Peptides against a protein of PDB entry 2L9B. Designs and how they scored, part 26

Target 1, 91 residues: chain A of PDB entry 2L9B
Amino acid sequence: ANFLSQKFPELPSGIDVNINMTTPAMMISSELAKKPKEVQLKFLQKFQEWTRAHPEDAVSLLELCPQLSFVTAELLLTNGICKVDDLIPLA
Target 2, 91 residues: chain A of PDB entry 2L9B as posed
Amino acid sequence: ANFLSQKFPELPSGIDVNINMTTPAMMISSELAKKPKEVQLKFLQKFQEWTRAHPEDAASLLELCPQLSFVTAELLLTNGICKVDDLIPLA

## One batch from the design tools (peptide; aimed at target 1 F43)

Design b1_p24_8_s4 (made by RFdiffusion4, then SolubleMPNN; from b1_p24_8, 10 letters changed)
Fold by OpenDDE base, seed 3:
Structure b1_p24_8_s4 (fold): chain B 91 residues (1-91), chain A 24 residues (1-24)
Amino acid sequence: as target 1 above (91 residues)
Amino acid sequence: MKIAKGADVDALIEFLEKQIAKDE
């Protein structure tokens, strides 16, 4: 078993998407946009809560799954919580 | 094609709730 599966055994595998999607970023953005705003905000709130309690594990997860950084950034931007300029130093 | 687990928002919320519950 890989390190990610061992450290976070209950982490979901993901979902199937249309093969006509061009990039992983487009796939993720499309799927996120399908979720109600309240669900999007709930994710951000739960992730923030978990990160505050376990910052080292959160960093590890984001290093192993950098797509989660994109997810978080996308949701922050699309919900008007932050602006692109706020994220530039983190790129 | 299987996309990143980050796109499965409902499953991620459940995952996080379980992680948080471990602390209680």
Scores: peptide ipSAE 0.473, ipTM 0.832, DockQ to the pose 0.429
OpenDDE base, seeds 1, 2, 4, 5: peptide ipSAE 0.437, 0.430, 0.434, 0.430; ipTM 0.816, 0.811, 0.815, 0.808

## One batch from the design tools (peptide; aimed at target 1 W50 T51 L75)

Design b1_p25_1 (made by RFdiffusion4)
Pose (drawn by RFdiffusion4):
Structure b1_p25_1 (pose): chain A 91 residues (1-91), chain P 25 residues (1-25)
Amino acid sequence: as target 2 above (91 residues)
Amino acid sequence: EEELEKFKENLEFINEKIDEYFEKE
């Protein structure tokens, strides 16, 4: 993964989830949604600029690392920026 | 290359939706 070792070498793997009692998706929502609204908006706007400045980098990262792909989608969902039906065009 | 193009297009879509959201606000 030279692309990552060059640009994104310190990518987090994610937390370990016991999916015998809790689903990852539910944790994903309660994880981002339990945060104050300012955080999702701060992240998405800051990230929006970074991804505009670096479309190849940002897209390729989303290509390989799904946590961010859906992290962005869930934040879009919790703020009402986008809905699930708006994400299927992305899917 | 085709997958990356799709990701760029999705990203552009998301960025447009974020702008629309802030325009409404």

Design b1_p25_1_s1 (made by RFdiffusion4, then SolubleMPNN; from b1_p25_1, 14 letters changed)
Fold by OpenDDE base, seed 3:
Structure b1_p25_1_s1 (fold): chain B 91 residues (1-91), chain A 25 residues (1-25)
Amino acid sequence: as target 1 above (91 residues)
Amino acid sequence: SARLEAAKAGLELMNAKIDEFLKKQ
């Protein structure tokens, strides 16, 4: 089993998207944006909790799936948790 | 690597900003 299957055993099958970082991120972000803000925040909190409990896996996840960094950034921006200027050092 | 350091920096930013946000709530 690959990394994602091991760490997220309940992860469903993915869908085909353009092979780039931005398109998949946009699609994921758009789906998350359909959820209530409270749900989005809960998602971030659960993800935060997981990253703190599994820092090595969290780093590996973002290293292997850099598109998720865009998803995370978009979620932070959309919910007013960070500003665009906060992301400049990561660009 | 560049991706590794970017991932670490991103997570640090995320965690810091979420903590700050929750504290403000």
Scores: peptide ipSAE 0.552, ipTM 0.903, DockQ to the pose 0.680
OpenDDE base, seeds 1, 2, 4, 5: peptide ipSAE 0.551, 0.550, 0.550, 0.550; ipTM 0.902, 0.902, 0.902, 0.902

Design b1_p25_1_s2 (made by RFdiffusion4, then SolubleMPNN; from b1_p25_1, 16 letters changed)
Fold by OpenDDE base, seed 3:
Structure b1_p25_1_s2 (fold): chain B 91 residues (1-91), chain A 25 residues (1-25)
Amino acid sequence: as target 1 above (91 residues)
Amino acid sequence: DARLQQRIEGLQLMNEKIDKYLAEQ
């Protein structure tokens, strides 16, 4: 099993998508943007907690799922939490 | 490994920014 199956065994099977990662990321971000700011912050806080507890796993996740880098960046930028330069190390 | 550490540092910075934002609420 790959990283996702090992770390998140209860995930649905998912589906392969024959497109680049930009479109999936934009779609995810669009859905998150429809949520109240409180919900968006909850997502960030849960991700924050997990990245602090598992920093190398977090890096592996972002390498395996590069669309999540875009999603995370968009959440941070649109909510005024950080500037573009703050995310350069994640590029 | 250098790339790995760079991304870890990026995540740490992200988390610091989140903390700062929440503290200002």
Scores: peptide ipSAE 0.465, ipTM 0.869, DockQ to the pose 0.769
OpenDDE base, seeds 1, 2, 4, 5: peptide ipSAE 0.464, 0.462, 0.450, 0.457; ipTM 0.869, 0.867, 0.858, 0.867

Design b1_p25_1_s3 (made by RFdiffusion4, then SolubleMPNN; from b1_p25_1, 13 letters changed)
Fold by OpenDDE base, seed 1:
Structure b1_p25_1_s3 (fold): chain B 91 residues (1-91), chain A 25 residues (1-25)
Amino acid sequence: as target 1 above (91 residues)
Amino acid sequence: SARLEQAKRNLELMNQKIDEFLKKQ
């Protein structure tokens, strides 16, 4: 929590979600899915760029918020970027 | 830790798939 606040000072307060990985991922993914495909792809690209510019922070973020891995995975699947079998490592 | 390593692997996977996608465009 402190990590997110420090690295993203303008991050608004989150919405309460179930304390697990699946439900939060579904909620985030559903919101992203409402956006045009172009926006979704841009999100992935910008997120990738950020992770490469800040690799240590990226790992820390995914460690702190493992839900994001599932969110990204859902985007990859929905946009035909990967196959279900490619996501076995997430299991 | 195992959790840290999992995060690293997931990040690698994500970036790999995005790269592959962009390469095809």
Scores: peptide ipSAE 0.513, ipTM 0.890, DockQ to the pose 0.711
OpenDDE base, seeds 2, 3, 4, 5: peptide ipSAE 0.509, 0.511, 0.507, 0.506; ipTM 0.888, 0.889, 0.888, 0.888

Design b1_p25_1_s4 (made by RFdiffusion4, then SolubleMPNN; from b1_p25_1, 13 letters changed)
Fold by OpenDDE base, seed 3:
Structure b1_p25_1_s4 (fold): chain B 91 residues (1-91), chain A 25 residues (1-25)
Amino acid sequence: as target 1 above (91 residues)
Amino acid sequence: SARLEARKRALELMNQKIDEYLAKQ
């Protein structure tokens, strides 16, 4: 089993996507943007909590699913949580 | 590795910004 299957065993089976990482990120971000701000914040808070508890796993997740880095950045920027300059270290 | 540590720092920065934002709400 891959990382996702091991750490999130209740996830349904996924499918491969043969497009660049940017398009999937945009799709995810657009869906999140349709949600109320409180839902977006709750998502960030739960992700925050998990990354703090499991920093190595969080890094592994983002390496396995690089689209999530774009999604997270988009959420931070669109909600006014950070500025573009704050994300320079991520480049 | 340097890559691993850099990514950890990036996550920490992101989480810090979330904390700061929530504190203002």
Scores: peptide ipSAE 0.466, ipTM 0.869, DockQ to the pose 0.836
OpenDDE base, seeds 1, 2, 4, 5: peptide ipSAE 0.466, 0.462, 0.462, 0.464; ipTM 0.870, 0.869, 0.866, 0.867

Design b1_p25_2 (made by RFdiffusion4)
Pose (drawn by RFdiffusion4):
Structure b1_p25_2 (pose): chain A 91 residues (1-91), chain P 25 residues (1-25)
Amino acid sequence: as target 2 above (91 residues)
Amino acid sequence: VEEEHKELLELIKEEVASAFVNPKH
């Protein structure tokens, strides 16, 4: 993964989830949604600028690392920026 | 650009990396 070792070498793997009692998706929501609204908006706007400045980098990262793809989608959902039905055009 | 990539990684780790999940059985 030369693209990552060059640009994104310190990508987090994610937390370990016991999916015998808790689903990843539910954790994903409670994880981003338990945060104050300012955080999702701060992340998404800051990230929006970074992804506009680096469309290839940002897209390719989302291509390989799904946590951020859905992290962004869930944040869009919790703020009401986008809905699930708006994400299926992306899917 | 390298600094910008670093800043992005820091932003991800500080704010949203905790929502990265690894399903374990």

Design b1_p25_2_s1 (made by RFdiffusion4, then SolubleMPNN; from b1_p25_2, 12 letters changed)
Fold by OpenDDE base, seed 3:
Structure b1_p25_2_s1 (fold): chain B 91 residues (1-91), chain A 25 residues (1-25)
Amino acid sequence: as target 1 above (91 residues)
Amino acid sequence: SMEDHKAFLKLVKELVADAFVRPVE
């Protein structure tokens, strides 16, 4: 168990990914696309607010759950909030 | 606060629970 998990109780249980069938990115993107735009934007807004209020914990969470970095980037791109070139400097 | 964390993680679950890859531990 990651010691950081103690800061974030009840994280999603998660699922395994069969690399012969799909990729984590594909699965996440597919599931995101099923959610209403309002839900997607609400997540982004609340993530922004939560990050501002808890910057140290935000870093810890993204280290613990790197899939959330992908989720956030994907939502920013698909909702037209930023462009790919805006993310390049961060890669 | 822990309540803030729980509220945020609830949104995470609502968004990606069906395909959330287990974090590396």
Scores: peptide ipSAE 0.318, ipTM 0.781, DockQ to the pose 0.427
OpenDDE base, seeds 1, 2, 4, 5: peptide ipSAE 0.299, 0.298, 0.300, 0.280; ipTM 0.770, 0.764, 0.771, 0.757

Design b1_p25_2_s2 (made by RFdiffusion4, then SolubleMPNN; from b1_p25_2, 14 letters changed)
Fold by OpenDDE base, seed 5:
Structure b1_p25_2_s2 (fold): chain B 91 residues (1-91), chain A 25 residues (1-25)
Amino acid sequence: as target 1 above (91 residues)
Amino acid sequence: MQADHKAFLQMIKDLVADAFVRPVE
């Protein structure tokens, strides 16, 4: 088992993306947009709480799954919680 | 901790669904 499977055994397998048809970012954005706003906000809350409680695991997860950083940024932007300029300094 | 991991990871799966791109190692 690789590091991800060992440390995060409940991590979803994920899906491959046909880069000739779309991008991971576009796919994620479109799927997120289909979710109710309350579901999006609840995710942000739970992710924030979990990250605070498990900072080392959170760093490892985000390093191995940078998609989650995009998910977080996308949700922050689309829900009007922050602007693009707010995130640039963090990149 | 493991319970917290499981709950969070399941939430990710539920939210992102088929858009969850494979991890990179």
Scores: peptide ipSAE 0.199, ipTM 0.698, DockQ to the pose 0.396
OpenDDE base, seeds 1, 2, 3, 4: peptide ipSAE 0.153, 0.047, 0.174, 0.105; ipTM 0.656, 0.533, 0.679, 0.599

Design b1_p25_2_s3 (made by RFdiffusion4, then SolubleMPNN; from b1_p25_2, 11 letters changed)
Fold by OpenDDE base, seed 4:
Structure b1_p25_2_s3 (fold): chain B 91 residues (1-91), chain A 25 residues (1-25)
Amino acid sequence: as target 1 above (91 residues)
Amino acid sequence: SMEDHREFLRLIKELVASAFVRGVE
């Protein structure tokens, strides 16, 4: 929370969801899935770009918000960037 | 670049793995 407030002070408070890891991820993935493919790819590209430029912050963000890892994985799968077999062993 | 792509995928896989463990705990 402190990290997020410092790095992204403009972030809204968000909404409280179930504490389960999969629920927030499913919610976010569902919303992103409603966007056009080009928008999804744009999100991936910008996130990838930011991750490469700020690896330490990216790790911190994804550790604080692990739901984003699942969301990113889903976007990678949906857009054909990786295969399900690449992620299945991790589950 | 391809390097950026590979590194990004590596990071995501590692974080997904850790997230799965935390989710199971």
Scores: peptide ipSAE 0.233, ipTM 0.718, DockQ to the pose 0.071
OpenDDE base, seeds 1, 2, 3, 5: peptide ipSAE 0.072, 0.060, 0.101, 0.058; ipTM 0.573, 0.553, 0.602, 0.552

Design b1_p25_2_s4 (made by RFdiffusion4, then SolubleMPNN; from b1_p25_2, 15 letters changed)
Fold by OpenDDE base, seed 4:
Order: sequence, then structure tokens, then C-alpha cells
Structure b1_p25_2_s4 (fold): chain B 91 residues (1-91), chain A 25 residues (1-25)
Amino acid sequence: as target 1 above (91 residues)
Amino acid sequence: SQQDHQDFLEMIKNLVADAFTRPVE
């Protein structure tokens, strides 16, 4: 948490997921579905560019916030960029 | 670049706000 705050000071603090009421996957899908397609695609583009430019920071971010890996996967699937079978080796 | 970094963070905030950034260490 301290490293994350120092390295990514503009990142939102984040909230807990009440596992008795929902799952992280359900919450991710629901929240992403509220965003316009152009916003979803823009995020994927910026994430790809940022990851290539800052690979070590990207690893750190995804390790500390694994939710963002699921965000990326969900956006790729729901926008028809890849299929579930393409992600199986990563699970 | 630094600007690309800031743009990415802004995109995270705009897309998911604080929903998916709580650290899991």
C-alpha cells in the first residue's frame, strides 16, 4: 500500500468488495458495462501503451491491484477482441 | 513519457474510479 501510494499517487484509494453480496468478477463486469464503448477501448489503448513504456511499473501495479488484470480481460472479451479460449492459458 | 503515465492513471480513474484499485498485497 505504501509503495503503491508513492509510485502511483494519483491512483484512487480503492474500495473493498463485500464477498457476501457479490464477487469481484461480478462487480467488475457491472461497472465496466456502465461505461461507453469508446471509453472502454480508449482504456485498452492507453493501458497497452503505458505497459509497453513502463513494463516494471505495470508488473508492480498488476501485482498490487490484480483487479486490473480482470478489468483488462473483461474488456477484451466484451468488445470482441479475444475469445475465452485465448485467455485460458493465462488463468 | 510522464504525460502518458498521467493519461493512463486518469483513464483508470475515469473508467473504474476507486472500485478496482484497492491493493491486494
Scores: peptide ipSAE 0.216, ipTM 0.774, DockQ to the pose 0.364
OpenDDE base, seeds 1, 2, 3, 5: peptide ipSAE 0.075, 0.136, 0.054, 0.157; ipTM 0.596, 0.700, 0.565, 0.663; seed 3 fails the geometry check

Design b1_p25_3 (made by RFdiffusion4)
Pose (drawn by RFdiffusion4):
Structure b1_p25_3 (pose): chain A 91 residues (1-91), chain P 25 residues (1-25)
Amino acid sequence: as target 2 above (91 residues)
Amino acid sequence: STFAKGVDFDALETFFDKVIERDEE
């Protein structure tokens, strides 16, 4: 993964989830949604600028690392910026 | 028990802070 070792070498793997009692998706929501609204908005706007400045980098990272792809989608959902039906066009 | 990777948003946020700061340099 030369693309990552060059640009994104310190990518987090994610937390370990016991999916015998808790689903990853539910954790994903309670994870981002338990945060104050300022955080999702701060992340998405800051990230929006970074992804505009670096469309290839940002897209390729989303291509390989799904936590960010759906982290962004869940943040869009919790704020009401986008809905699930708006994400299927992306899917 | 069965384990899967979940979202570590704080780590992602810190990661992107570092990436954005590096790109601003």

Design b1_p25_3_s1 (made by RFdiffusion4, then SolubleMPNN; from b1_p25_3, 13 letters changed)
Fold by OpenDDE base, seed 2:
Structure b1_p25_3_s1 (fold): chain B 91 residues (1-91), chain A 25 residues (1-25)
Amino acid sequence: as target 1 above (91 residues)
Amino acid sequence: MKIAKGADFDAIYEFFEKKIAEEEK
């Protein structure tokens, strides 16, 4: 098992993507868009709460799973919480 | 290919819910 699996054994494996029809980014955006805004915001709340409790793990998770970084950024942007320029210093 | 860990929204959402629930104990 890789470090990620060891650190976060219950972390989901991900979603299959047909790369001939979509890109991972488009897939993520599409899937997120299917969720009600309330669910999106609640996720951000939970993630924020977890991050506060486990900042070192949060950093590790985001470094190892850039897809999650994309998810988070996408949610922040699409819900008007952050602007693109706000995220640049964090990239 | 798979969107890697963290991008399965429903699963990752549940993941964090469980993590938070564990912390509340």
Scores: peptide ipSAE 0.195, ipTM 0.678, DockQ to the pose 0.446
OpenDDE base, seeds 1, 3, 4, 5: peptide ipSAE 0.090, 0.111, 0.133, 0.111; ipTM 0.612, 0.618, 0.640, 0.621

Design b1_p25_3_s2 (made by RFdiffusion4, then SolubleMPNN; from b1_p25_3, 9 letters changed)
Fold by OpenDDE base, seed 1:
Structure b1_p25_3_s2 (fold): chain B 91 residues (1-91), chain A 25 residues (1-25)
Amino acid sequence: as target 1 above (91 residues)
Amino acid sequence: MKFAKGADFDAIEEFFEKQIARDEQ
């Protein structure tokens, strides 16, 4: 957490999850589903752009915030950009 | 996991927008 704050000071802290009521995956999926398709696609484009420009930082970020990996995967699947089999090599 | 950072989509979106903006300057 200290490393995250230092390397990515503007990264959001995230939302508290009540594990007795839901899972992080369920929460993420529900929040993403509230966003219009164009917003979802725009996010993917921006994340892709940033990742291409900062591949090492992207790896660090995804290692420290696996939630973002789930976000990306969920958006790709939901929007039909990729299939489950496409994600297997990344798991 | 106590916190789901990815659930705060708007904040994450803004984060990357700012990062990209800095790259383009």
Scores: peptide ipSAE 0.308, ipTM 0.743, DockQ to the pose 0.478
OpenDDE base, seeds 2, 3, 4, 5: peptide ipSAE 0.225, 0.280, 0.229, 0.235; ipTM 0.697, 0.743, 0.696, 0.690

Design b1_p25_3_s3 (made by RFdiffusion4, then SolubleMPNN; from b1_p25_3, 12 letters changed)
Fold by OpenDDE base, seed 2:
Structure b1_p25_3_s3 (fold): chain B 91 residues (1-91), chain A 25 residues (1-25)
Amino acid sequence: as target 1 above (91 residues)
Amino acid sequence: MKFAKGADIDAIIAFFEKQIARDKA
């Protein structure tokens, strides 16, 4: 197991991405869009709550798992919670 | 091939919920 798996042993594996057919970003965006809005918002709520309780771990997770950063950004954008310009300072 | 971690949104939500539950225990 890599360092990510060691630090977050119960983190799910996620979905297999075939980069020969699509980009990871497109795959993630597509999968997220399949979920009901309520589930999308639930993710944001739970991630926010977890981040408040574990700010250092949250930073580590986002650094080690940039896919999760994309998930968060995508959900914020697609649900109209923020605009692209709002995310620029965070990049 | 790579794993798109976080795309399995139900699983990642469950992960956070489990962590939060442990914090509150």
Scores: peptide ipSAE 0.493, ipTM 0.827, DockQ to the pose 0.455
OpenDDE base, seeds 1, 3, 4, 5: peptide ipSAE 0.475, 0.483, 0.458, 0.480; ipTM 0.811, 0.816, 0.795, 0.816

Design b1_p25_3_s4 (made by RFdiffusion4, then SolubleMPNN; from b1_p25_3, 13 letters changed)
Fold by OpenDDE base, seed 5:
Structure b1_p25_3_s4 (fold): chain B 91 residues (1-91), chain A 25 residues (1-25)
Amino acid sequence: as target 1 above (91 residues)
Amino acid sequence: MKIAKGADIDAIIEFFEKQIAREKE
């Protein structure tokens, strides 16, 4: 057990990185692209809603699970909601 | 083999939905 698991015990384990992919980021991007746009937007909506309600937990989650930061940024960019320049100050 | 938690989008959505539901209770 680690701090992340203890603080967010119901957080899903995730999926294994495809050994045929060059990087985990590529795998994540690939998995995201497979999802319908409505699912991608649903992620952003639910994440936004949850973050507004529990900003302190959101910060902790993103610090402990940086994959989610990548997912969020990727979805914002690929759906044309944000530009790269919009995210630079947040990195 | 590395686990990519962020790649399981459906599960993460479900996680948020459960959290939100509990917050509204």
Scores: peptide ipSAE 0.436, ipTM 0.804, DockQ to the pose 0.469
OpenDDE base, seeds 1, 2, 3, 4: peptide ipSAE 0.426, 0.429, 0.428, 0.434; ipTM 0.798, 0.801, 0.802, 0.804

Design b1_p25_4 (made by RFdiffusion4)
Pose (drawn by RFdiffusion4):
Structure b1_p25_4 (pose): chain A 91 residues (1-91), chain P 25 residues (1-25)
Amino acid sequence: as target 2 above (91 residues)
Amino acid sequence: STEQEHKEFIEFWLEELGEVPGHAL
């Protein structure tokens, strides 16, 4: 993964989830949604600028690392910026 | 630099959102 070792070498793997009692998706929501609204908006706007400045980098990262793909989608959902039906066009 | 921006993004991501479910147990 030369693309990552060059640009994104310190990508987090994610937390370990016991999916015998808790689903990853539910954790994903409670994880981002338990945060104050300012955080999702701060991340998404800051990220929006970074991804506009670096469309290839940002898209390719989302291509390989799904946590951010859905992290962004869940943040869009919790703020009401986008709905699930708005994400299927992306899917 | 671009490299720095990429590092700052990762740091900023982890600072603001932290890690989310990545592995199944």

Design b1_p25_4_s1 (made by RFdiffusion4, then SolubleMPNN; from b1_p25_4, 12 letters changed)
Fold by OpenDDE base, seed 1:
Structure b1_p25_4_s1 (fold): chain B 91 residues (1-91), chain A 25 residues (1-25)
Amino acid sequence: as target 1 above (91 residues)
Amino acid sequence: SELEEAREFIRLYLELVGEVPGRGL
């Protein structure tokens, strides 16, 4: 999409997942767990700030890049910022 | 700028997870 290439040219294209060995959720959670909490929270903070400043672009980005939704949701849950029940209305 | 702000959290994203499942989930 023109939106992604223009505003997020450095966003990774992503990799394939062998569903016989792992799941997208498992892969994401594993990678996140390798990083310190400070880095996790810093990402959330910067993403939140950008989202507030650019709400329309944020909606477009998350629609086009579900992997970012997985990452964000996982970080919110693992850092105790929200509960699973809080995310149900968004599913 | 808008681009700089976007680039910042993308940089953090790359640091945090690197390559993950693609957009076609």
Scores: peptide ipSAE 0.441, ipTM 0.843, DockQ to the pose 0.530
OpenDDE base, seeds 2, 3, 4, 5: peptide ipSAE 0.214, 0.047, 0.169, 0.371; ipTM 0.729, 0.559, 0.710, 0.825

Design b1_p25_4_s2 (made by RFdiffusion4, then SolubleMPNN; from b1_p25_4, 11 letters changed)
Fold by OpenDDE base, seed 5:
Structure b1_p25_4_s2 (fold): chain B 91 residues (1-91), chain A 25 residues (1-25)
Amino acid sequence: as target 1 above (91 residues)
Amino acid sequence: SDLEEAREFIRFYLELVGEVPGRGL
């Protein structure tokens, strides 16, 4: 079993994306926007807490699931927590 | 507040994704 299945046995398989009609980034942005603001902020909070407690696993997770970095950046931007300029060093 | 806690995450996030090149945005 891979890292994801071992560490996150309840992780769903995911959804196939038709890249000819949309991008994963677009879908992520759309789905995130559908979530209540409180849910978005709770995700950031819980993700922060977990990553602080499990830095090695967090890095491994982001290596395997780079979309989570996009999710985090998107939530930071759309909730006015930071601006694009704040994230330029990572681009 | 939840917002304040979320804002504090930016500093940690920058450090975290810095360990994963090309995965910032």
Scores: peptide ipSAE 0.350, ipTM 0.819, DockQ to the pose 0.048
OpenDDE base, seeds 1, 2, 3, 4: peptide ipSAE 0.342, 0.125, 0.253, 0.285; ipTM 0.812, 0.602, 0.740, 0.767

Design b1_p25_4_s3 (made by RFdiffusion4, then SolubleMPNN; from b1_p25_4, 11 letters changed)
Fold by OpenDDE base, seed 2:
Parts: sequence; structure tokens; C-alpha cells
Structure b1_p25_4_s3 (fold): chain B 91 residues (1-91), chain A 25 residues (1-25)
Amino acid sequence: as target 1 above (91 residues)
Amino acid sequence: SELEEAREFIRFYQELIGEVPGHGL
């Protein structure tokens, strides 16, 4: 937690969601779909590598930016890397 | 270095973090 705050004091909060028009999941899916597959896979690769090297910081980051959990899950699912049932025990 | 790796990681994700919902999840 201290590492992230120390090194990255300014993190975006993310965009707002009009829940009457869409859902966060839909927005995440839509935004990710705008990215080329190469970029999507790069996101996953960087996340995997960094979280492996910095597990405590990764936990802190996911607490600060919970959207990253959903982004990661969506990327895993949409790219066929894991199934929905595989994520259930992680919820 | 680990610090540089972390910075690169965060820089890469900063744009994405700002493009998706941060609450109401």
C-alpha cells in the first residue's frame, strides 16, 4: 500500500456509470473490445508479471482500483483463457 | 529494476483505469 501511494500518488478514479443506461460490466466489456487483441493480451501479461513480482502491492492496487479486477476477469473470459466457473472461487 | 517495472505497469494501466468504471461494480 505504501509502495503504490509513494510511487503512484495520482491514479484515475474511473468514469461514472449511469446504471439506468448500462452496467459497469457492459462498459468494461465495451472499452476492452475497443482494444486490439494484442493490446488485450499485453494487459494480461503485464498484470500477471507485475502481480507475481509484487503480490502485496497488487492486493493494494486492486483495493484502490477495483475495476482492475473486473478488467482482468473480463479479459480472461473474453480471450478464452478461463471460464466463468473458474472465477467463482475467487469472488 | 522492480521500480521501473512497476512504473511501466501502472503507466500502461492508468489509461485503462480512467476509461472504465471505478465504482458501482
Scores: peptide ipSAE 0.315, ipTM 0.798, DockQ to the pose 0.523
OpenDDE base, seeds 1, 3, 4, 5: peptide ipSAE 0.281, 0.279, 0.138, 0.132; ipTM 0.768, 0.767, 0.645, 0.678

Design b1_p25_4_s4 (made by RFdiffusion4, then SolubleMPNN; from b1_p25_4, 10 letters changed)
Fold by OpenDDE base, seed 3:
Structure b1_p25_4_s4 (fold): chain B 91 residues (1-91), chain A 25 residues (1-25)
Amino acid sequence: as target 1 above (91 residues)
Amino acid sequence: SDLEEAKEFIDFYLELVGEVPGRGL
């Protein structure tokens, strides 16, 4: 049906989240933060690889799921991969 | 190196988010 269903047909059942962008992002970040650092870094790595292979789909994904932009930034910051100053261009 | 990978990811992320209309942090 939607983009996610088409590109990720085996997605598991989701959880209903608040309609705004902030709450879903915070919730996702919180769940990811519960995982080991290795898992968090692996998530970023796989996301990067997939994005490079499918740049148009990646843009569509972030348009549909804007919370992922925040989540990715939070993972970068919390894992010490970047600093706030590195993200200034996105402000 | 770790620094190179970090820099690479930062650049990637900036480019990616920058391509999303009306999006930022």
Scores: peptide ipSAE 0.330, ipTM 0.792, DockQ to the pose 0.043
OpenDDE base, seeds 1, 2, 4, 5: peptide ipSAE 0.261, 0.325, 0.073, 0.188; ipTM 0.748, 0.799, 0.561, 0.718

Design b1_p25_5 (made by RFdiffusion4)
Pose (drawn by RFdiffusion4):
Structure b1_p25_5 (pose): chain A 91 residues (1-91), chain P 25 residues (1-25)
Amino acid sequence: as target 2 above (91 residues)
Amino acid sequence: SSLLEHFMENLEFINEKIDEYFEKH
C-alpha cells in the first residue's frame, strides 16, 4: 500500500468490538453521536476543506479505509446534513 | 480509475450537502 506509506502511513485500525453482544454499526452511531455536536461539525468542515484541497487523496483514502467513509456518513446523519437515503446514491 | 472517480464524485456530493447545511444555518 504505497499510497498509504507515502501519504497516510499512520492510519488507525479501529477499536476491537465484541460483536457477540454489540453490533459495529450501533457502536459506530453511539460513538460519534455521544460526542458534542461541535465535534462532528468541526471534523466535517475541517475535513471538507482538506478533501476539497486533496480530492484524489481524500477519495482514495475513503476507498481503502471504510471507517472514515461511514464515520463521515454517520456524522452527516447525526447532524441531519444527510440522511440514509442520501447515502445510498453514494453506495 | 473509474472507482476512484466514483469516490471523487461522492465526495463532491457530500461537500455540496455540507455547504447546503451551513447555508441553511

